# Peptides against a protein of PDB entry 5HOI, part 146

Target 1, 351 residues: chain A of PDB entry 5HOI
Amino acid sequence: FRYMPFSPAGTPFGFTDRRYLTMNEVGYVSTVKNSEQYSITVSFFDVGRFREYHFEDLFGYDLCFLNEKGTLFGQSKTGQIQYRPHDSIHSNWTKIIPLQAGERITSVAATPVRVIVGTSLGYFRSFNQFGVPFAVEKTSPIVALTAQNYRVFSVHYSQFHGLSYSLSELGTSSKRYYKRECPLPMSLPNINSDMKKDANLDYYNFNPMGIKSLFFSSYGDPCIFGSDNTLLLLSKWRSPEESKWLPILDSNMEIWKMSGGKETTDIHVWPLALAYDTLNCILVKGKHIWPEFPLPLPSEMEIRMPVFVKSKLLEENKAILNKKNEIGADTEAEEGEEDKEIQIPVSMAAE

## One batch from the design tools (peptide; made by RFdiffusion4, then SolubleMPNN)

Design b1_p17_6_s4 (from b1_p17_6, 9 letters changed)
Fold by OpenDDE base, seed 4:
Structure b1_p17_6_s4 (fold): chain B 351 residues (1-351), chain A 17 residues (1-17)
Amino acid sequence: as target 1 above (351 residues)
Amino acid sequence: DDEVFEQIEEGLRKQKE
């Protein structure tokens, strides 16, 4: 097994000179190989809110994370990272992460307030948005990271224990764990069945964990989309004993149903984000399970959560809102950015 | 293949309505 650089919804080069470094609901980052250098383009789905930009990459960035404020780049071997704000007001910054012999940066994540670097040796490095370090923690080997605000969802791999996950909050003074290296019940790629197609082998060599993407939902729930094309959501993560992974969407089954039960072996779902009750995704048609160029417009796929699970998530969110309102009455409001009341869409409240 | 893909895209569109 080799630790490979992971970025959310990143694609391999395959036989081409271009790939997506990452994509999500904000946009997509592409890189084109030009001899010994790369040209990186940061593109956005909301063209009214953001302006596409490009730059020459002399380092060969193989890690990327896109958010609404900027793009984090990383080079897995050299340990170089760069943060590029989308606006021209904030300066770009570059840092070298110290790596041990054979250590690789395996994943990077960035929010408007935090930068996270994970390594193949399990070094978890946290920074603020300006690249000022907070801490270095030693964990199990990190294979994937995502972050939203102050929260970090990390996936770990051990040859002995398989996949695990952590969910943590990176406050100003300390890291809080909601989950710490708990078993992750995600199916790994089946080398024997899937490797009959060269395209699957190429993807496996790029991403041996088969994690197509991981993200936080609009509700702040950790989500992971594996090689089985099942979207898993971590429910009740605030209650350590009640927390569970929910298979909220089998995308292969949904595609099959929408086809009227026809063969759909050339049609693939590529995950971007979970917004409320819809998976934002790219429908991919062709030999490769990943989107090629040009990128198709995103599609929305309704999640078939059991009605009982939708209602419970709604009740949990309401109970959290009510608890925030009850606690907010007695403690002087430190100007913590109001966690924007996630307006539960009226559609989800009516089911 | 194209017809199946278009049918899926139409199906996804109808889930939003």
Scores: peptide ipSAE 0.326, ipTM 0.887, DockQ to the pose 0.441; fails the geometry check
Fold by OpenDDE base, seed 1:
Structure b1_p17_6_s4 (fold): chain B 351 residues (1-351), chain A 17 residues (1-17)
Amino acid sequence: as target 1 above (351 residues)
Amino acid sequence: DDEVFEQIEEGLRKQKE
């Protein structure tokens, strides 16, 4: 296994001189090789809200994270990071992350209030939006990061334990863990079966974990989209004992259904974000599982749980209802403003 | 297949309405 720089929905160069460094619901960041230099363009889907901008990259940034306020860039080998606000009123800043021999920055994330850097040795570095450091923590090797507001979703890899995840909140004075290096039930890419196609090998060499993207939903739930094209959502993460990964969308099955059961081997979903009950994505046509240039318009795919998971949720919900009926406790549960996690409607499980 | 792709795009559009 080799640690590679990960960015959400980033694409490889393949046989081209250009790739997407990252993309999400805000926009997309592209880089083009120009001799020994790179030209980076930050583009937006809402052209009325944001102005596209570009700059020359002399460092060869291979890490990127885009948010509504700015773009974080990183160079995995040198440890250089740059934050570029979209608004020219705010100054760009640069920093060098100290790396040990052989250490790489594996992922970066940025919110309007936090910057996070994760490394192949498991150094978790936190900063404010101005690049002022808060802390350095030693974790298991970090392979992916995303963040929303003060919350961070980190994916870790161990040769002995496979994939794990953490969910944490980065306050001003302390880090709180909701989840700390818990098992992540995501399948790794199958090198032997899937690598028979050259395009799959190129993607595996770029992203050996097969994590196409990870993000927080609009409700603040951690989401991950793996090589199996299944969207996993972490439900009930506030309740340590009740927290579970829900396979809320099989994108291959949805494409197959929408085709009327035709062959869809050249059609791929590329994940951007989860907004309410829809996966914002790029529908990709071609040999490569990732979008080429120009970028197609984003599509919205309705969340549909796989039938096998629907049946299991119906059984779990029946078991919960039966337990509630045995406990005849008239406790008027006060309607506290519980942040309504995505309750997958029981009705979606009946079809 | 272009027809299959267009059918999927139209399917996605109809899920949003």
Scores: peptide ipSAE 0.329, ipTM 0.888, DockQ to the pose 0.490; fails the geometry check
Fold by OpenDDE base, seed 2:
Structure b1_p17_6_s4 (fold): chain B 351 residues (1-351), chain A 17 residues (1-17)
Amino acid sequence: as target 1 above (351 residues)
Amino acid sequence: DDEVFEQIEEGLRKQKE
């Protein structure tokens, strides 16, 4: 097994001089080889909100995370990280992460308020958005990270236990765990069956865990999309005993249905984000399971699972809250009520 | 097949309406 640098929805170079470092609902980051240098471009889907920018990369960044406020870059071998705000108001900053002999940065994540670095030795490093360190923790080896606001979803790998996950909140004074190194029921790539096609071997060498992407949903639920093209959502994560992974979408089955049951071996879903009840994705046509250049427009794929019940219950709860506010009840809306997990009534879980 | 791809894109478009 080899620890490889992971970024959400990142693509390999393959036989080309270019790849995507990362992509999500905000946009996509590309890198092009220019002799001994790289040219990085940060592009956005909302061209009205953001301006595309580029820069010369002398370090060969192989890690990236894009958010609404900036882009985090990392170099897995040297330990260099760079944060680039999209707005010119804030300065870029660089930092070197101290690495032990053979240690690699395996994943990076950034929110408007936190920067996270994970390593092949299981060092979890947290910073604020200005690169001021909070803490260094020792965990199982980190293979993937994503973050939303103060929450971090981390994937760990052990040779003895396989994949595990943690869900944590990085407050100002302390880290809270909702989940700590719990088993992750995701299938690993099958080397014997899937590696018969050269394109699958190239992708496996780039990403041996087969994690195409991981993100938080618009409702703040951890999501992961594996090599089996199944979207898993972590439900009831606030309740340790009730928490479960839900297979909310089989993307191969949905493509097959939409084709009218035709052969779809050259059509692939590339995950970007989960917005409400829709998977934002790139529909890929070709031999490679990943998008090439130019990037196609994102598509939305409907999720037919009980997430519809959660959206309706959220709308009903918002409507109840709005009615309480109109009735002039000066109940101090503790900022904690928006974070109450919506219980799905047992009657609606049986349909 | 281009026809199968277009059929899927049209299917995804109809899920939004």
Scores: peptide ipSAE 0.323, ipTM 0.887, DockQ to the pose 0.416
Fold by OpenDDE base, seed 3:
Structure b1_p17_6_s4 (fold): chain B 351 residues (1-351), chain A 17 residues (1-17)
Amino acid sequence: as target 1 above (351 residues)
Amino acid sequence: DDEVFEQIEEGLRKQKE
C-alpha cells in the first residue's frame, strides 16, 4: 500500500496538465503544470464576496484545504505548508513540517482558528491560524482530515485493522476526543471489480482509499463520501454509545431515479458539501468520475435514505410489468406513493 | 445521453423550487 496525498474533492491530472487540488462549497483550487513549476488559481462560487487570485508554485503543492478565510497548501514529500488568507490584510506564512525518512504529509486541514497536518506515520500536528504549533500527537496513520471551527474529523488506515476514524475538538488547553480510532464502516475500492475501466485505475492510483471527499455538515456532523457514491453521516456523536454512521444518500440511486430508470453509467456525482438536507455537488458527465475543465455550476441533491437496493427495485418493476401483461389492462401507472424513501431530517442527526 | 443529463439537471432544479 502507498500513502497518497489527500485533499477534499481533489482530482487527478489524468492525461492533462491541470487538476483541482480541492473543492467545496466555498470554491475550487486548480493547478496547471508550466514546465518545472505550477500556476495555482483559487476560485470562488460567490464572486460577489471573494476575488479570484493566482500565484506561481515552485514547490509543487499536492495538498490543499479551502475555507472562508484562506487556503492551506502542502507538499507531501518536503513537508512544506503555506497558508494564504483570502484577505490581503493578513500575511501569508510558510512552514516546514519535520518529516522522518519515508514519512509523507497525507492530509491537511484549516479552519479560521486551526491548522492541522496529518502524516503517513500517524503524526497529528496542530497549529493556530498563524502557524504557531500547539501539539504533536502520535496516532494510527492518517489518510484524510477535515475540520470545522475547533473540530477535526480524521480518517486513519492500518493494514491490520482497515479504516478507522476520530472526532476531536482542539480547545485552547487540550484535545478532547468524542470518538478515538473507532471502526469506519466505509467500503474500500475493489481493485478487481471496479478497475475494468482505465479511468478508474487512474483515480485509484491518485486516491487508493476512494474517499472522494469528507466534510462537516452545516449542523457540524462528520460526513464522508466513498467510492461507492454513498454519503455517510455520523449521527449522535456526542453520545459515544449511540453514535452511528447513517447512509443518508445513495447518489447512484438518486441519479437512476431522476433519469426515469435509464442508463446513467456516464453520469457521476462529485461531492462538495452537505448544506441542511441537500448535498451540494458537481454533476459530472463523461468518462472520468471527476469534473473536468471548466468546472460546471454546483447542483443540489436532496438527501434520501437508501431503503431500496437497485436490484429489488428492478425485480419489483419486472413483477409489475409481468402482472400488467397478464391482466391485459391498460391501467395507467399510478405513480404509487410507496417509493417515498424515509427522509431522515439532518436535524435529528445533530444531537 | 444529453437528454438524460438534462432530465436530471431539470429534476434537481425542481427540487429547489
Scores: peptide ipSAE 0.320, ipTM 0.882, DockQ to the pose 0.539

Design b1_p17_7_s1 (from b1_p17_7, 7 letters changed)
Fold by OpenDDE base, seed 3:
Structure b1_p17_7_s1 (fold): chain B 351 residues (1-351), chain A 17 residues (1-17)
Amino acid sequence: as target 1 above (351 residues)
Amino acid sequence: TLEPRPYTRQLVPEFPE
């Protein structure tokens, strides 16, 4: 297994000179290769609130985290991190994270009050927004991080135990755990079944965990979106015994509904954030499961628990068609059966 | 400070246990 740098909703270069380092509800960070250097652009969805900015990157930043106050960059191999406030009032700062031989920064996160760095050896490093260190903790190997205010959601990997997660709060005096290295019930990408398409292999080589994104909801619940395109939400996390992962959206099922029950292979959900009852996402159309350039406008997808089984809906629609044919026996309209749009019940239709 | 109601209480119908 190879630890790769993870950023929320980051995309691979593929065969292009450009990629998204990260994207969320605030905006998107892109990087373009210019010979041995990179040009980074920080773009925003709310163009009235924020101004797009760019800079030259001589370090080759491969880690990024965007929030409403600034952007954190990291270089996985060198250990360099840079924080860039969006407002010119606060100065940019750069720091080198000490790495052991073969250690990599695997993920970074930033809030208006905290900077977090996770490594392939499981070093969890915390800083304030000015890069002043608080603590270094040794955990299981960190593969992904996100943070909101003082809360950190971390994903860990063990070759023996698979994926685990922690939920912690980085107070002023101490770190509190709500959850500490608990099993994460997320499916890993299956190399043998899912890699039949070359585009999936390129994405797997970029992100071997298949974690498309992780974020906190608008209500502060940890969310993760895996390679199965299921949005998991951690419910009741304040009660250690009652805490559970809820599959709140099967995005493949929702795409199937939106297509009138047609199997679509060219539409993909790319998760950005969870705002109230809607998944903010990019609807990607094309060969790649990730957004290309230019970035499409974000879409909203209503959250629905995957209670319905495709097979039952197909059986119910066949039963309705058979009843219509029994009543309408005399009209020889041989309109080919294959193109009939599945009538999705109004209660199940995407509004 | 009104603690924001956990998302799960608003949108997951409590299946009656």
Scores: peptide ipSAE 0.000, ipTM 0.379, DockQ to the pose 0.025
Fold by OpenDDE base, seed 2:
Structure b1_p17_7_s1 (fold): chain B 351 residues (1-351), chain A 17 residues (1-17)
Amino acid sequence: as target 1 above (351 residues)
Amino acid sequence: TLEPRPYTRQLVPEFPE
């Protein structure tokens, strides 16, 4: 196992000279290799509100977090971080995070009011938006971070306990925990079954935890999207006893429905954000499970609890086909039984 | 009592007791 730098919805280089460092509802950050240097571009979906900008990266930033006010960059090995406000009114700032031998920055997050750095040794470092430090806490090894306003969702890894999560609020004087290193019921990538495809191995080497993204919903609920392509939402997190992870979307099931019940292996959901009841995502077509260049337009996918079992829908469709055959509809279309579009009942498509 | 946000109610049908 190796700790890798994680950024929300970040993509590997693969065989290309370019990748996305991060993407979310605000926009996307790309980096291109230029000999020994990198060119970083910060792009936005709302082109009326924000102006795209670029700069030369001499450090090889491998960590990124984008928000509505600025972009945080980090270099996992050197400990260098840079915050770049989108508005030219505020100055850029740089800081070196002290790292121990073998320590890596594993994730960074930024809000308009907080900057957070997490490491492979479990150092949780908090700053304000100007890079003034608040505290250093030692936790279990951090593998992923996201933040909204004063709230931080952190994912931790233990070799003995697997994945855990914390939900905290970074006040001015103290850190409050809503959840502290609680078990995270997310499946890790199955190395034996999933790694049969070279594209999955490349992604696993980039992101061994299989966390495609994590974010806060528009309602401020922690969300995580794993390698199983299931969107988990943390419900009732204010009540420690009632807090539960809800599987609010099986994106593989939704793709299967959208394909008329055909097993498609060339369409993939790449999560950006959860806005109300819709997953903002990139629908990726092709061999790679991640978006390539140029970035496709974002799509919306309605969240639906996975109540339907493929086997039941197939049995119901077989029962409907058998009833049609009993009624003597000699539709001579010898097109193989495997290629018939599963009619999803209109009632199940509208609820 | 922070009312449970409406979307967490719509996604989880309260099983009637």
Scores: peptide ipSAE 0.000, ipTM 0.375, DockQ to the pose 0.026; fails the geometry check
Fold by OpenDDE base, seed 4:
Structure b1_p17_7_s1 (fold): chain B 351 residues (1-351), chain A 17 residues (1-17)
Amino acid sequence: as target 1 above (351 residues)
Amino acid sequence: TLEPRPYTRQLVPEFPE
């Protein structure tokens, strides 16, 4: 296993000179390779609220986190981080994170009040928005981070225990845990089944955990979207005994519904954020499971627990069709292979 | 502190018995 730099909804280069470093509900950060340097562009979905900006990156930033106030960049190998406020009134700052031999920054997160750096050795480093350090904590190896306000959702990996998560609050004087290195019931990428497609191998090499994104919902609940394309939400996290992961969306099921019950292999959900009861996402069309350039407009997908079994829906629709054919059997209507779009019951569209 | 709205009320259709 190799620790790779993780950023929320980041994409690989693939065979291109460009990739997204990160994307979320605020916008998207792209990097374009130009010889030995990179050009970074920070773009926003709300063009009325924010102005797109770019800069030359001589460091090769491979980590990024975007929020409403600024962008955090990191270089996984050198330990360099840069915070760039979107507002030019606030100064950019740089810092070098001390790394041990073979240590990598694996993830970074930033809020308007905190900067967090996680490493492959499990060093959790916290800073304020000005790069003033609060603490260094030793945890299990960190593979992903996200943060909202003072809260941090961290994903950890152990070769023996698999994935775990922590949920913490970074106060001024102390870190409070709501959850500390608890098991994360997320499916890891299936190397044997999924690696039959070169595009999946490229993505696996970029992101071996298959964590497409992690974020906090608009209500402040930790969310994670894995390689199984299921959105997990951590419910009741304030009550340690009652806390549970809810599979609130099977995006493969939703794509299957949207296609009229046809198996599609060319449409993919790329998660951005969870706003209320809707997943903000990019609907990716094509060979790659990640968005290419130009970025499509975001789409909203209503969250629904995966209660439906495709086989039952197919049987029910066949039974409805057979009943319609039994009632209509007196008319010699030609067997036109009308691609009978599976009518998803209106009840499944209204829930 | 925004209390998490329990997503549970909308996401569990009461299956009528």
Scores: peptide ipSAE 0.000, ipTM 0.378, DockQ to the pose 0.024
Fold by OpenDDE base, seed 5:
Structure b1_p17_7_s1 (fold): chain B 351 residues (1-351), chain A 17 residues (1-17)
Amino acid sequence: as target 1 above (351 residues)
Amino acid sequence: TLEPRPYTRQLVPEFPE
């Protein structure tokens, strides 16, 4: 296992000179390799509110976090971070994070009020939006971070315990934990089954944890989207004893429904954000599970608890077909059985 | 003009036990 730099919804280079460093509901950050340099572009979905900008990256930033006020960049090996406000009124700042031998920045997060840096040795570093440090805490190795306002959702990895998570609030004087290194019930990528496809191996090498993204919902609930393509939401996190992960969307099931019950291997959900009751996502078409260039328009997918079992839906559809054949015995229309789209009941179709 | 949908805290419906 190697600690890799993680950014929310970041994509690998693959065989290309370009990748997305991060994407969310605000926009997307791309980097293009130009010889020994990189050109970074910060693009926005709301082009009326924000102006796209670009700059030359001499450092090779491999970490990114985008928010409504600015973009945080990081270099996992050197420890350099840069914050770039979207508004030109505010100055950019750069800082070097001290790293031990072999330590890597594994994730960065930024809000309008906080900057967070997590490392492969479990150093959790907090700053204000101007790069003034608050504290350094030693935790279990950090593999992913996201933040909203003063709240931080951190994912940790242990070789012995697997994935854990913390939910904390970064006040002015102190850090408060709502959850501290609690078990995260997310499936890790299955090396043996999925690695038969070269594209899955490339993604696994880029992101060994299979965490496609993590974010806070519009309601401020921690969300995570793993390699199983299930959206997990942390419910009741204010009550430590009542807090539970809810599988609020099986995106593979929703794709299967949208395809008329056909097994599709060429459509993939790439998560951006959870707004109210809808997952904002990119529907990726092709062999790669991540979006390529140009970025498709975002899609909305309604959240639905995975109550439906594919086998039961197939049995119900067979029973409906058999009833139609029993009623329709007089019309000899030999139209081939194989191409009949499974009529998913309208109540089960995403409106 | 998508009117800003009010921040109705739709709590995930507690499935009745």
Scores: peptide ipSAE 0.000, ipTM 0.383, DockQ to the pose 0.021

